Peptides against a protein of PDB entry 3ZN8. Designs and how they scored, part 29

Target 1, 125 residues: chain A of PDB entry 3ZN8
Amino acid sequence: LEEYDKIQKKMEDVMEGKGKLTLRDVYAQIIALRKMGPLSKVLQHIPGLGIMLPTPSEDQLKIGEEKIRRWLAALNSMTYKELENPNIIDKSRMRRIAEGSGLEVEEVRELLEWYNNMNRLLKMV

## One batch from the design tools (peptide; aimed at target 1 Q29 R69 W71 M118)

Design b2_p23_1_s2 (made by RFdiffusion4, then SolubleMPNN; its pose is not in this set)
Fold by OpenDDE base, seed 4:
Structure b2_p23_1_s2 (fold): chain B 125 residues (1-125), chain A 23 residues (1-23)
Amino acid sequence: as target 1 above (125 residues)
Amino acid sequence: TTALLLLITSFLLPSLYKSLKLL
């Protein structure tokens, strides 16, 4: 609960233009979600999701959990400066992060593209 | 992917619910 409230407050500050969403904030959210248990339990804590979306299959949950683990590995291979300012991540940094994480460069690119899209969405709301 | 949707949901829903509660 307390970690969730901190993340909500951070999102409110970002929405009010008082802050920026960083990959450190993404990392904190992934850790908080993992502390809630399996992805199936995490979904149960999202009000209204079970009404708006079909319940994911067990295989979709396993794929989702694996993708979260991979993104966490990428985030753990980033420097503090990269986590705070992901815009500095060039092709050389992205390759280093991929090699350090045991991931494909494309998977690191997907994380960065998702982060950029998330920041765009947060500016539209 | 389910993971991407969950991350989007975890960041966006709290703000959306707060906005809807103020309407």
Scores: peptide ipSAE 0.203, ipTM 0.664, DockQ to the pose 0.126
OpenDDE base, seeds 1, 2, 3, 5: peptide ipSAE 0.198, 0.170, 0.194, 0.200; ipTM 0.669, 0.657, 0.653, 0.675

Design b2_p23_1_s3 (made by RFdiffusion4, then SolubleMPNN; its pose is not in this set)
Fold by OpenDDE base, seed 4:
Structure b2_p23_1_s3 (fold): chain B 125 residues (1-125), chain A 23 residues (1-23)
Amino acid sequence: as target 1 above (125 residues)
Amino acid sequence: STALLLLITSHLLPSLYKSLLLV
């Protein structure tokens, strides 16, 4: 419960322009979601999802779960400074993170692009 | 839990879904 309250407050602060979403926040959110169980179970607990999004196939859920694991590996390979300030992650840092996590640079880039898009979206709300 | 789920659903989930499942 305390973890959820912290995440909620952080999201509220970001939406109110009082804070910035960081990759540390993303990490905390992913971990909190993982505590709810597999992605399939998480999705089942989200009201209205079945109306707004097509029900993912079992294979799509497996792909999604694997991507979450990969993103966690990338996040675990980041420095505290990178997690707090993802904008400092240049090509050299991306490569280091990829190598340290056993991922392709493209997978690290995908995470960063997702983060950047999310941060833009939250600022528009 | 519900408020967090609503925040996730409204802001995070659509983008996450696209990134995780539609690539």
Scores: peptide ipSAE 0.167, ipTM 0.672, DockQ to the pose 0.133
OpenDDE base, seeds 1, 2, 3, 5: peptide ipSAE 0.155, 0.159, 0.151, 0.154; ipTM 0.664, 0.644, 0.638, 0.657

Design b2_p23_1_s4 (made by RFdiffusion4, then SolubleMPNN; its pose is not in this set)
Fold by OpenDDE base, seed 4:
Structure b2_p23_1_s4 (fold): chain B 125 residues (1-125), chain A 23 residues (1-23)
Amino acid sequence: as target 1 above (125 residues)
Amino acid sequence: STALLLLITSHLLPSLYKSLKLL
């Protein structure tokens, strides 16, 4: 519960413009999520989700789990400075992260693009 | 895949945290 409270407060601070979401924060969220088990189990613990959103198919859940594993591999190949300030990740750093994680450079680019989009979204809400 | 993770991190996790506080 304390871990979840820290993550929630961080999201609230970012939405209020009092903080910045980092890839370290993203990593912490993914780890907290994984401690609950597979996405299928996590989704079962969210009351009303099946009312608000169509329940993902088993194949969509498998794709989601694989993408989480791949993004964790990328995050584990980043330096502390890169996790705190992803804006320093140039083409050379991105290639190193891809090679170190066994991913395509494009997959690392997609993670960074998602992070940038998430930061934009949280500032608009 | 990215849309699913966006949903999980922006909406799903906060909802889960709220639900766990009620347990």
Scores: peptide ipSAE 0.172, ipTM 0.683, DockQ to the pose 0.095
OpenDDE base, seeds 1, 2, 3, 5: peptide ipSAE 0.132, 0.144, 0.123, 0.135; ipTM 0.639, 0.635, 0.644, 0.635

Design b2_p23_2 (made by RFdiffusion4)
Pose (drawn by RFdiffusion4):
Structure b2_p23_2 (pose): chain A 106 residues (1, 21-125), chain P 23 residues (1-23)
Amino acid sequence: LLTLRDVYAQIIALRKMGPLSKVLQHIPGLGIMLPTPSEDQLKIGEEKIRRWLAALNSMTYKELENPNIIDKSRMRRIAEGSGLEVEEVRELLEWYNNMNRLLKMV
Amino acid sequence: EEEEEEKRKEAALTKLLAEKLKE
């Protein structure tokens, strides 16, 4: 059930219920439909789950704050350690900056 | 006002995480 500490404390809670659907717990707004979140059980069918939660915990509790300091020598690092590819790491690293960015405008 | 801002930030993070999980 400043940001990095929150990201972990939150993603960790995003597994012990599903992938849960509490996305509609702090949103007084309304939804769209039900035939859409049906594609959520598809990723659950596989023995695995997602590549993001992989290389996510394969990083220092400070490297997630400023993923900019990460180079070609650091991407392959958390790649082979997590079993993902260099490409699957980029999409992850270029996102840690987005969260710390779009949050500023909030 | 500060509590509302914090809730907004939490909601924004939840949305971003949910969008990432949908990818």

Design b2_p23_2_s1 (made by RFdiffusion4, then SolubleMPNN; from b2_p23_2, 11 letters changed; failed a check: too like the target's own chain)
Amino acid sequence: EEEERERRRRAALLQMLYELLRS

Design b2_p23_2_s2 (made by RFdiffusion4, then SolubleMPNN; from b2_p23_2, 15 letters changed)
Fold by OpenDDE base, seed 4:
Structure b2_p23_2_s2 (fold): chain B 125 residues (1-125), chain A 23 residues (1-23)
Amino acid sequence: as target 1 above (125 residues)
Amino acid sequence: SEEEKRREQRRALLQLLYDLLRS
């Protein structure tokens, strides 16, 4: 996490914090969440989650933690332009990001899809 | 308020993360 903390300040400088949610915003949020501790602890901060929803198993938490780290690696491999406007990420950019982060292209695609889904959800808020 | 909106956004993000874990 220390490595991500080094990048956090830089990411915060470019974070808009207003308007459309970007991947820079997502990055900042993820980092902030990671500072809360293990994923299990993070989930405890969701109102009602610990009471109304089942707690993920230890295996699920481990998988989740790894996925988050992988996504952060992907985000760290993106340009500021890409972070601000993820829609510009084409196949070539996606491949570059994957290679730079040591991920499969499908993992990068999954992140982007997740981001799009998140944006849709947030528009309803 | 903007603060409320931020809290809701955070909740939404966390919820999505949770959903990913369950998938």
Scores: peptide ipSAE 0.152, ipTM 0.657, DockQ to the pose 0.458
OpenDDE base, seeds 1, 2, 3, 5: peptide ipSAE 0.147, 0.150, 0.142, 0.141; ipTM 0.644, 0.666, 0.627, 0.648

Design b2_p23_2_s3 (made by RFdiffusion4, then SolubleMPNN; from b2_p23_2, 15 letters changed)
Fold by OpenDDE base, seed 4:
Structure b2_p23_2_s3 (fold): chain B 125 residues (1-125), chain A 23 residues (1-23)
Amino acid sequence: as target 1 above (125 residues)
Amino acid sequence: EREREEEERRRALLQMLDDLLRS
């Protein structure tokens, strides 16, 4: 929980325009959340908010876990420079990352697209 | 107001992550 709080603070700073969301931040967030368990459990640590998301089904958890695992493999195959500045990841880099992580290039692209979308959304909130 | 905004941001982040898990 302490680790999660630290990550959340970082994310809040980013969302407030005090920083930039990087893939390193995403990586840290994913790891922190995984340590806490399901997101529904994470939400329980927000006192007084009364917001609760339904617990995902077992199938959803499995799918999500697999996707996270694959994305983590991709992230682990990135250089520090790429993690800090994902925009530099071109086709050549994506191919390298895919090969290193055992993923398809399209999966790496999907991760990057998700990151970009999330980053945009976070800036809007 | 600040606290409310922070909660909204946190909620949004969690929702996005939830979407990931549910995808």
Scores: peptide ipSAE 0.151, ipTM 0.641, DockQ to the pose 0.345
OpenDDE base, seeds 1, 2, 3, 5: peptide ipSAE 0.127, 0.148, 0.140, 0.150; ipTM 0.638, 0.651, 0.638, 0.654; seeds 1, 3 fail the geometry check

Design b2_p23_2_s4 (made by RFdiffusion4, then SolubleMPNN; from b2_p23_2, 13 letters changed)
Fold by OpenDDE base, seed 4:
Structure b2_p23_2_s4 (fold): chain B 125 residues (1-125), chain A 23 residues (1-23)
Amino acid sequence: as target 1 above (125 residues)
Amino acid sequence: EEQEREKKRQQKLLELLWELLRS
C-alpha cells in the first residue's frame, strides 16, 4: 500500500498537469532517455533516486535494461492509434505486437497491465 | 529552463518505470 502511494505521488510529479498518460508519452520519453545511454547512466541523473530507490546492483541493472528494451520493442511495434489509445488493443492486436517485437503475448500484456495500473493510480489524483 | 523541466519529467517517468519493474 505504501509503495502504491509512492508510485501515485511520482505519477503526479511526472504528469505535472499534462493530463492523461498515454503509451505515446511513455514511448517518446523512453526513447529520449535512452539517448542518454544505458539505464545505469540515466538513473544516475535522476535527482533523489538514492532516497526513493535503493541503489540497484549490476545484475538488477542488467535485468532492468533488458526489460526496458523489451517493452520498447513492443511500443515500437504499436501503431500511433494504439499508443494514443491503448484500450483498443485487443487480443488480436496484442498478438500482432508480440510477433512484431519478438516477444511473448504475455510480455505485451504485462506492459498493458502496467499502463492500466498507472492510469488507475492517476485517476485517483 | 523549460528543457530542464522536461528532462526532469522524463527522468521521473523512468524512475517510476524502474520502480515498477523491480517490484
Scores: peptide ipSAE 0.181, ipTM 0.663, DockQ to the pose 0.279
OpenDDE base, seeds 1, 2, 3, 5: peptide ipSAE 0.178, 0.173, 0.181, 0.169; ipTM 0.665, 0.658, 0.658, 0.653; seed 2 fails the geometry check

Design b2_p23_3 (made by RFdiffusion4)
Pose (drawn by RFdiffusion4):
Order: structure tokens, then sequence, then C-alpha cells
Structure b2_p23_3 (pose): chain A 106 residues (1, 21-125), chain P 23 residues (1-23)
């Protein structure tokens, strides 16, 4: 049930219920439909879950703050350690900056 | 307020994480 600390304390809670659906707990707004979140049980069918939660914990508690300092020598680093590819790491690293970015405009 | 800002930040991050999980 400043940001990095929140990301972990939040993503960790996003597994001990599902992948849960508490996305509609702090949103007074309304939804769209039900035949859409049905594709959430698909990723659950596999023995695994997601690639993001992989290389995510395979990083220092400071490397997630400014993933910009990460180079070609650091991408392959958390790649082979997590079992993901260099490409699957980019999509993850280019996202840690987005959260710390779009949050500023909030 | 500070509590409201924290809640809004949490809600925003939840939206971001949920949107990314939809990919």
Amino acid sequence: LLTLRDVYAQIIALRKMGPLSKVLQHIPGLGIMLPTPSEDQLKIGEEKIRRWLAALNSMTYKELENPNIIDKSRMRRIAEGSGLEVEEVRELLEWYNNMNRLLKMV
Amino acid sequence: SEEEEKKERRAFLTKMIAEKLKE
C-alpha cells in the first residue's frame, strides 16, 4: 500500500498489490473504460514482470538523480548486471530525467 | 499547503509511472 527517495518508496509499493490499480486513489477525476486496463494482466502472465524494475534497483542511490552523468561506459554497466540490453537501458535512463523535469512544472 | 503539495507530487509521480507502465 528529493525525488529519488520518493520514487523508490513509491515503486516498491507498486508491486505488493498487483501491479495494483491505486492509480485511481488520488485522482478525483473520472476514468474512461474497463476493457483497456485488461492488458495489464498480460504482463503478469509471464514469469517475469517488467524490464524497468530491473535496472532500476541496479543503480546507486545517487546515479538516479542525475542520469546525465551516465555515459556509454555506465549504460552497459547496469545492462549486463540486470540482464537487459544497452537499448533497454536508454529508455530507462532517459526517463529518470523526465520525472525530475515534469515535476518542476508542478 | 505543504501536505497538499506532497500529495500532488505523489499523484503526479503516480501518473508518470502509470503512463510509463502502459508502454

Design b2_p23_3_s1 (made by RFdiffusion4, then SolubleMPNN; from b2_p23_3, 12 letters changed)
Fold by OpenDDE base, seed 4:
Structure b2_p23_3_s1 (fold): chain B 125 residues (1-125), chain A 23 residues (1-23)
Amino acid sequence: as target 1 above (125 residues)
Amino acid sequence: SEEKEREERRRTLLKLIYDFLRK
């Protein structure tokens, strides 16, 4: 949980306008979350989720876990420079990452879109 | 109010996470 606490502090810093979330942070978060157990246990650490949104079904959780595993493969295929500054990832880099990870380009694009949305929202909260 | 706006942004973030899990 120490690793998770570091990620939380990073997110808080970003929310305060200090620095930015990187894919390296995302990678660390995924590793930390996987150590916490199944995705169902991870959801318990998201404040307000169980109150404001319907609980995902078991099938949805399985799909989510598979997606996380696939994203981890994508992250493992990225260079340090890309992880620290995802904005440099163009179509050529995206294709390379997809090929290296055995994923479709669209899956890599989805990861990047998720990252961009998360980073944007953290700065607004 | 500012508090309501913050809550809305928080809900949006949670929705994003939920949508990730659902797809």
Scores: peptide ipSAE 0.167, ipTM 0.648, DockQ to the pose 0.144
OpenDDE base, seeds 1, 2, 3, 5: peptide ipSAE 0.153, 0.157, 0.166, 0.161; ipTM 0.616, 0.622, 0.651, 0.633

Design b2_p23_3_s2 (made by RFdiffusion4, then SolubleMPNN; from b2_p23_3, 12 letters changed)
Fold by OpenDDE base, seed 4:
Structure b2_p23_3_s2 (fold): chain B 125 residues (1-125), chain A 23 residues (1-23)
Amino acid sequence: as target 1 above (125 residues)
Amino acid sequence: SEEERRRERRRALLELIYEFLRK
């Protein structure tokens, strides 16, 4: 919970135009979430989920949980420089990360796309 | 206001989680 609060503060800083959210932060967030238990339990801690957005199905939760595990593998295969500055990750780096993590390149790309979308969203709020 | 900021943070977090799960 403490780790999650730190990540939340980091996100708030980025929203205020201070600092940058990195994949290292994402890694820390995932670890923090896993400490809270299954993804289903994590979502229960978010007030208004069922009101503001469609509630994910059980199947979606299972897929999400598996995706988290796979993303952790990808993150564990990244260098410090890549985690701190993901924009340097080119096709060659993506392939290396995929091979090192046992994932498809497309899965690594998906992670990076999610990260980029997250940064975009945070800057817009 | 603080309440408004809390709502915004909640919205952003929900959006991120939703985007993660639905794709």
Scores: peptide ipSAE 0.168, ipTM 0.658, DockQ to the pose 0.271
OpenDDE base, seeds 1, 2, 3, 5: peptide ipSAE 0.156, 0.159, 0.159, 0.160; ipTM 0.645, 0.643, 0.653, 0.657

Design b2_p23_3_s3 (made by RFdiffusion4, then SolubleMPNN; from b2_p23_3, 12 letters changed)
Fold by OpenDDE base, seed 4:
Structure b2_p23_3_s3 (fold): chain B 125 residues (1-125), chain A 23 residues (1-23)
Amino acid sequence: as target 1 above (125 residues)
Amino acid sequence: SEEEEREKRRRTLLELIYEFLRK
């Protein structure tokens, strides 16, 4: 997928200290994943998953897919400024995003936490 | 090397997916 290749390039840039991954990139990644099919199929494209990490159960995959759909709703409720600079998202913005997407504030917080963890991980690699 | 870089990307992706699904 062309979209996936773009994300990989972006990730490489971040790992080399040449850029920052944004929620727009996350959005593009989700779209790319959805084009690949269900999570079960996506995971099959990851070499060594079954060897290096515990394999998610079918129930976990279903939960993951639902989470992705919910995160997509949250991302669609964010402004361009928030997508480009997620650090500006405070409690007030989280509440607005949650209300706009029909999610709980905790779900929006979880997305942001994942994003922060992702950036941390990329910088360590 | 190119191979080392590929492995690096693979491991990063695995960790990201794992963190996403584990929570």
Scores: peptide ipSAE 0.148, ipTM 0.630, DockQ to the pose 0.292
OpenDDE base, seeds 1, 2, 3, 5: peptide ipSAE 0.136, 0.136, 0.139, 0.141; ipTM 0.602, 0.599, 0.613, 0.624

Design b2_p23_3_s4 (made by RFdiffusion4, then SolubleMPNN; from b2_p23_3, 15 letters changed)
Fold by OpenDDE base, seed 1:
Structure b2_p23_3_s4 (fold): chain B 125 residues (1-125), chain A 23 residues (1-23)
Amino acid sequence: as target 1 above (125 residues)
Amino acid sequence: SEEEKRRLRESALLQQIYDFLRK
């Protein structure tokens, strides 16, 4: 929980324009969340989820858990420089990451697109 | 208000999480 709180603070700082979310932060967040248990348990700790969103189905949770596992593999195949500066990841790097993680290139693209979208949302004022 | 803006951002993030789970 302590590590999770640090990650939440990081996200808050990014929302206030005091920092930048990196893939290293994403990695840390995934690890912290996994320590809390399965995705179903993690979601129970998100304030307001039950009010704002329908409860995900069991199938949705399984899909999400598998996606997280696959994304973790991709992150483990990235260099420190790439984790800190994802914008340097070009097609060649993306292919290397995919091959190293046993993923399709499209899956790596999806991770990067999600990351970019997350950053956009966090920076919205 | 700043608090309302924060809540709106949080809502957007939650929606993204939901979309993530849905795929």
Scores: peptide ipSAE 0.152, ipTM 0.640, DockQ to the pose 0.182
OpenDDE base, seeds 2, 3, 4, 5: peptide ipSAE 0.130, 0.146, 0.149, 0.151; ipTM 0.612, 0.628, 0.637, 0.640

Design b2_p23_4_s1 (made by RFdiffusion4, then SolubleMPNN; its pose is not in this set)
Fold by OpenDDE base, seed 5:
Structure b2_p23_4_s1 (fold): chain B 125 residues (1-125), chain A 23 residues (1-23)
Amino acid sequence: as target 1 above (125 residues)
Amino acid sequence: LVIDGVPVDKEAFLFLLIAQKLS
């Protein structure tokens, strides 16, 4: 329970611009949320979600959940240094991560691009 | 918000929702 509290506080700090989002933070948050069960069950407990984002269909939720599962496989194949500083992930590291996770290199690239875009977005909030 | 013993912050969960949208 205390571990989850720390994770939530970290994410709050990031959202408030007090911290930098790392892939370690992403990993920790995904793991914490997965403890609640399927994404569809989690989202139904968040009031007002439809105000912020369009409510995805059940099929869209399944697609997103599968994407998250695949990203977790990639994250599990990263080193601590890579999780803390994703900027060091070059083409060689990306290929290693893809091979270790059973993913396509493009899927790993997609995760990293998403991370970079997310970090930019969070700085603007 | 606590669901099944797991604390959840709405703001902290936002990035995951964005990931969902981009999938």
Scores: peptide ipSAE 0.160, ipTM 0.659, DockQ to the pose 0.123
OpenDDE base, seeds 1, 2, 3, 4: peptide ipSAE 0.156, 0.147, 0.128, 0.157; ipTM 0.681, 0.665, 0.648, 0.682

Design b2_p23_4_s2 (made by RFdiffusion4, then SolubleMPNN; its pose is not in this set)
Fold by OpenDDE base, seed 1:
Structure b2_p23_4_s2 (fold): chain B 125 residues (1-125), chain A 23 residues (1-23)
Amino acid sequence: as target 1 above (125 residues)
Amino acid sequence: IEILGEPTSKQAFLFLLLAEKLS
């Protein structure tokens, strides 16, 4: 429960009270992260982080970069309608997105599950 | 794909943390 509350607070900061999140919004945020450069550079833009959290290892940074890249590939393979209304993404669409992005269908499902979880949290804020 | 806006560095970082934690 304590961890959940922390997540909610983070979502409030990220979405600035927006009640609805689309995959277009997710895409925009990922692009913003990528524009900052590698994760190591992104982390350097966060004051006080080095004091509050241990510095991530090189391996951890690589894992994070890979995750971002994979999600971006999936998002780039979606139609505008899918990005605006992810609820229309059925099994057929997931398969198409996976094939277009070079990902496993399960990876696309994981992204959508994450998105759904985010929306659930936002509704509680 | 249309980009309507960019979050601040803090927002982007928090988004990243959420992605890692919830996945």
Scores: peptide ipSAE 0.194, ipTM 0.720, DockQ to the pose 0.116
OpenDDE base, seeds 2, 3, 4, 5: peptide ipSAE 0.181, 0.136, 0.160, 0.154; ipTM 0.710, 0.658, 0.678, 0.657

Design b2_p23_4_s3 (made by RFdiffusion4, then SolubleMPNN; its pose is not in this set)
Fold by OpenDDE base, seed 5:
Structure b2_p23_4_s3 (fold): chain B 125 residues (1-125), chain A 23 residues (1-23)
Amino acid sequence: as target 1 above (125 residues)
Amino acid sequence: IIINGEPKDKKAFLFRLLAEKLS
């Protein structure tokens, strides 16, 4: 749970205005998720929540895992500067990342859009 | 993460949920 402890500390720092969530943090979270498994399984151990949460099918888990692998490939093809400051990623950088990771440019754009939306939501919480 | 069925840190909890959903 070492990686998750770092993520939790990062979240605390963001809430205190000491930083922002970056793609490096996203990478760390993905790794932590792969180690811990689906949050739904964790929450099922909490009394009263297990009956309210749907259990993902094996097929759904496989689809999710494939998406994670693809996004990890994109993240692994980014520079340190891009991971820390995703806003600098323009069309040229997206194309390079896509080519380096074996993904379509649209898949890289999807990752960046997801990050942007998540960052906006986190600022409202 | 979660204490007594409630998230200790709402931002961290939201981040985890969003990361798993990936959309």
Scores: peptide ipSAE 0.040, ipTM 0.555, DockQ to the pose 0.270
OpenDDE base, seeds 1, 2, 3, 4: peptide ipSAE 0.022, 0.024, 0.033, 0.038; ipTM 0.568, 0.552, 0.539, 0.555

Design b2_p23_4_s4 (made by RFdiffusion4, then SolubleMPNN; its pose is not in this set)
Fold by OpenDDE base, seed 4:
Structure b2_p23_4_s4 (fold): chain B 125 residues (1-125), chain A 23 residues (1-23)
Amino acid sequence: as target 1 above (125 residues)
Amino acid sequence: ILILGEPTDKQAFLHLLIAEKLS
């Protein structure tokens, strides 16, 4: 619980305290993270991570990095309108995004669910 | 798309991703 509270507070900083998280924001952050280098290297520079979260194994880092790449592919297949207002993404749009990304529809759904969870989390802070 | 946030913000975003994966 405390771990999530700290993450939530930091996320407020990401959103300048009162902003709405969009998939455009997610997209921008993923790109920024990738520019920082491999996920393993990025994590090494995060202060307090070892205290706040369990240290992921190398295999978990690889899985995480692959997930980020896959989500980026999905985001690249979205329109600007969808990125700004993800709630308009219906079944037809989701299928299109999946096909364009080479992903399963379920993977696109997972991304959207994650996004929705993040928004709910932000509202709780 | 403009990159948002300070380095700390990027780290925070990563924390969210990792937390979700590890949950």
Scores: peptide ipSAE 0.059, ipTM 0.603, DockQ to the pose 0.115
OpenDDE base, seeds 1, 2, 3, 5: peptide ipSAE 0.054, 0.050, 0.039, 0.031; ipTM 0.620, 0.613, 0.603, 0.587

Design b2_p23_5 (made by RFdiffusion4)
Pose (drawn by RFdiffusion4):
Structure b2_p23_5 (pose): chain A 106 residues (1, 21-125), chain P 23 residues (1-23)
Amino acid sequence: LLTLRDVYAQIIALRKMGPLSKVLQHIPGLGIMLPTPSEDQLKIGEEKIRRWLAALNSMTYKELENPNIIDKSRMRRIAEGSGLEVEEVRELLEWYNNMNRLLKMV
Amino acid sequence: EEEEEEKKEAEFEQKFREEILEH
């Protein structure tokens, strides 16, 4: 059930219920339909889950704050350690900056 | 204004959660 500490405390809670659906707990707004979140059980069918939660915990508690300092020598680092590829790491690293960015405008 | 800020925070959290679910 400043940001990096929140990200972990939140993503960790996003596994001990599902992948849960509490996305509709702090949104007074309304939804769209039900035949859409059905593609959530598909990723659950596999013995695994997601690639993001992989290389995510394979990083220092400071490297997630400013993933910009990460180079070609640091991407392959958390790649082979997590079992993901250099490409699967980029999509993850270019996202840690987005959260710390779009949040500023909030 | 406060309600709009809370809605923006909620929308951000929603988009954040959806991006995790999608990837």

Design b2_p23_5_s1 (made by RFdiffusion4, then SolubleMPNN; from b2_p23_5, 8 letters changed)
Fold by OpenDDE base, seed 1:
Structure b2_p23_5_s1 (fold): chain B 125 residues (1-125), chain A 23 residues (1-23)
Amino acid sequence: as target 1 above (125 residues)
Amino acid sequence: EEEELKKKRAEFERKFLEEFLKL
């Protein structure tokens, strides 16, 4: 419950322009989602998502679960400074994170691109 | 106000998962 309250407050602060979404916030959100159970159960708890998206196949759910695992590995390989200020992550840091997490550098770039897109989306809410 | 916060939260969670699943 305390974790959900922190995520909600952070979301409100970002929407009000009082804060910025960090990778630490992303990490907390992923952990909160994982506490609801497997991705299939999480999708059922989000209003309208099951109506707007075709029901994911079992294989699509497995791919999604694997992606969550990989992103958590990347986030766990980041320093506190990188989690709080993702804009400091240069090519050298991306390579270190990839090596530490067992990922390709392209997978770390994909996570960072997704994070940048999320920040843009939150400013539009 | 509480209903508006609940709608904003649901919209955030939806956008989060939509962008996550597009990858």
Scores: peptide ipSAE 0.258, ipTM 0.740, DockQ to the pose 0.358
OpenDDE base, seeds 2, 3, 4, 5: peptide ipSAE 0.250, 0.236, 0.236, 0.247; ipTM 0.725, 0.710, 0.720, 0.724; seed 5 fails the geometry check

Design b2_p23_5_s2 (made by RFdiffusion4, then SolubleMPNN; from b2_p23_5, 12 letters changed)
Fold by OpenDDE base, seed 2:
Structure b2_p23_5_s2 (fold): chain B 125 residues (1-125), chain A 23 residues (1-23)
Amino acid sequence: as target 1 above (125 residues)
Amino acid sequence: EEEEERLKRALFEQQMLQDFLDL
């Protein structure tokens, strides 16, 4: 209950920005997806995606749900300054975020790497 | 600009889901 309230409060403070993707935008998007329900329901609601992609197994859906939980935990452990400017997240900040979220440092690194790759992809659009 | 933003959002959502589902 306390975690839910914290997520909701943070969501209210997160406005989707135009321009450069931030982790604030990532957070907002994950919350938007969660509002649609579990991944199994999300896939049913997105036209074309469920048709063009291989149907995930039940195990893949479970792993995906756990990954969403982990990313939310990491994002919820970040400061507003870090969410808006992820490039300031050094090894020390990454370790703090991992410890605060109960994650491995490698999982936080994976999220940041995904974010960097996403920014590179969006520059091609 | 509005069309570009829509495409960026769609791509962002798709890539996020792809990563979660390991597809």
Scores: peptide ipSAE 0.505, ipTM 0.883, DockQ to the pose 0.297
OpenDDE base, seeds 1, 3, 4, 5: peptide ipSAE 0.488, 0.485, 0.487, 0.492; ipTM 0.876, 0.872, 0.879, 0.878

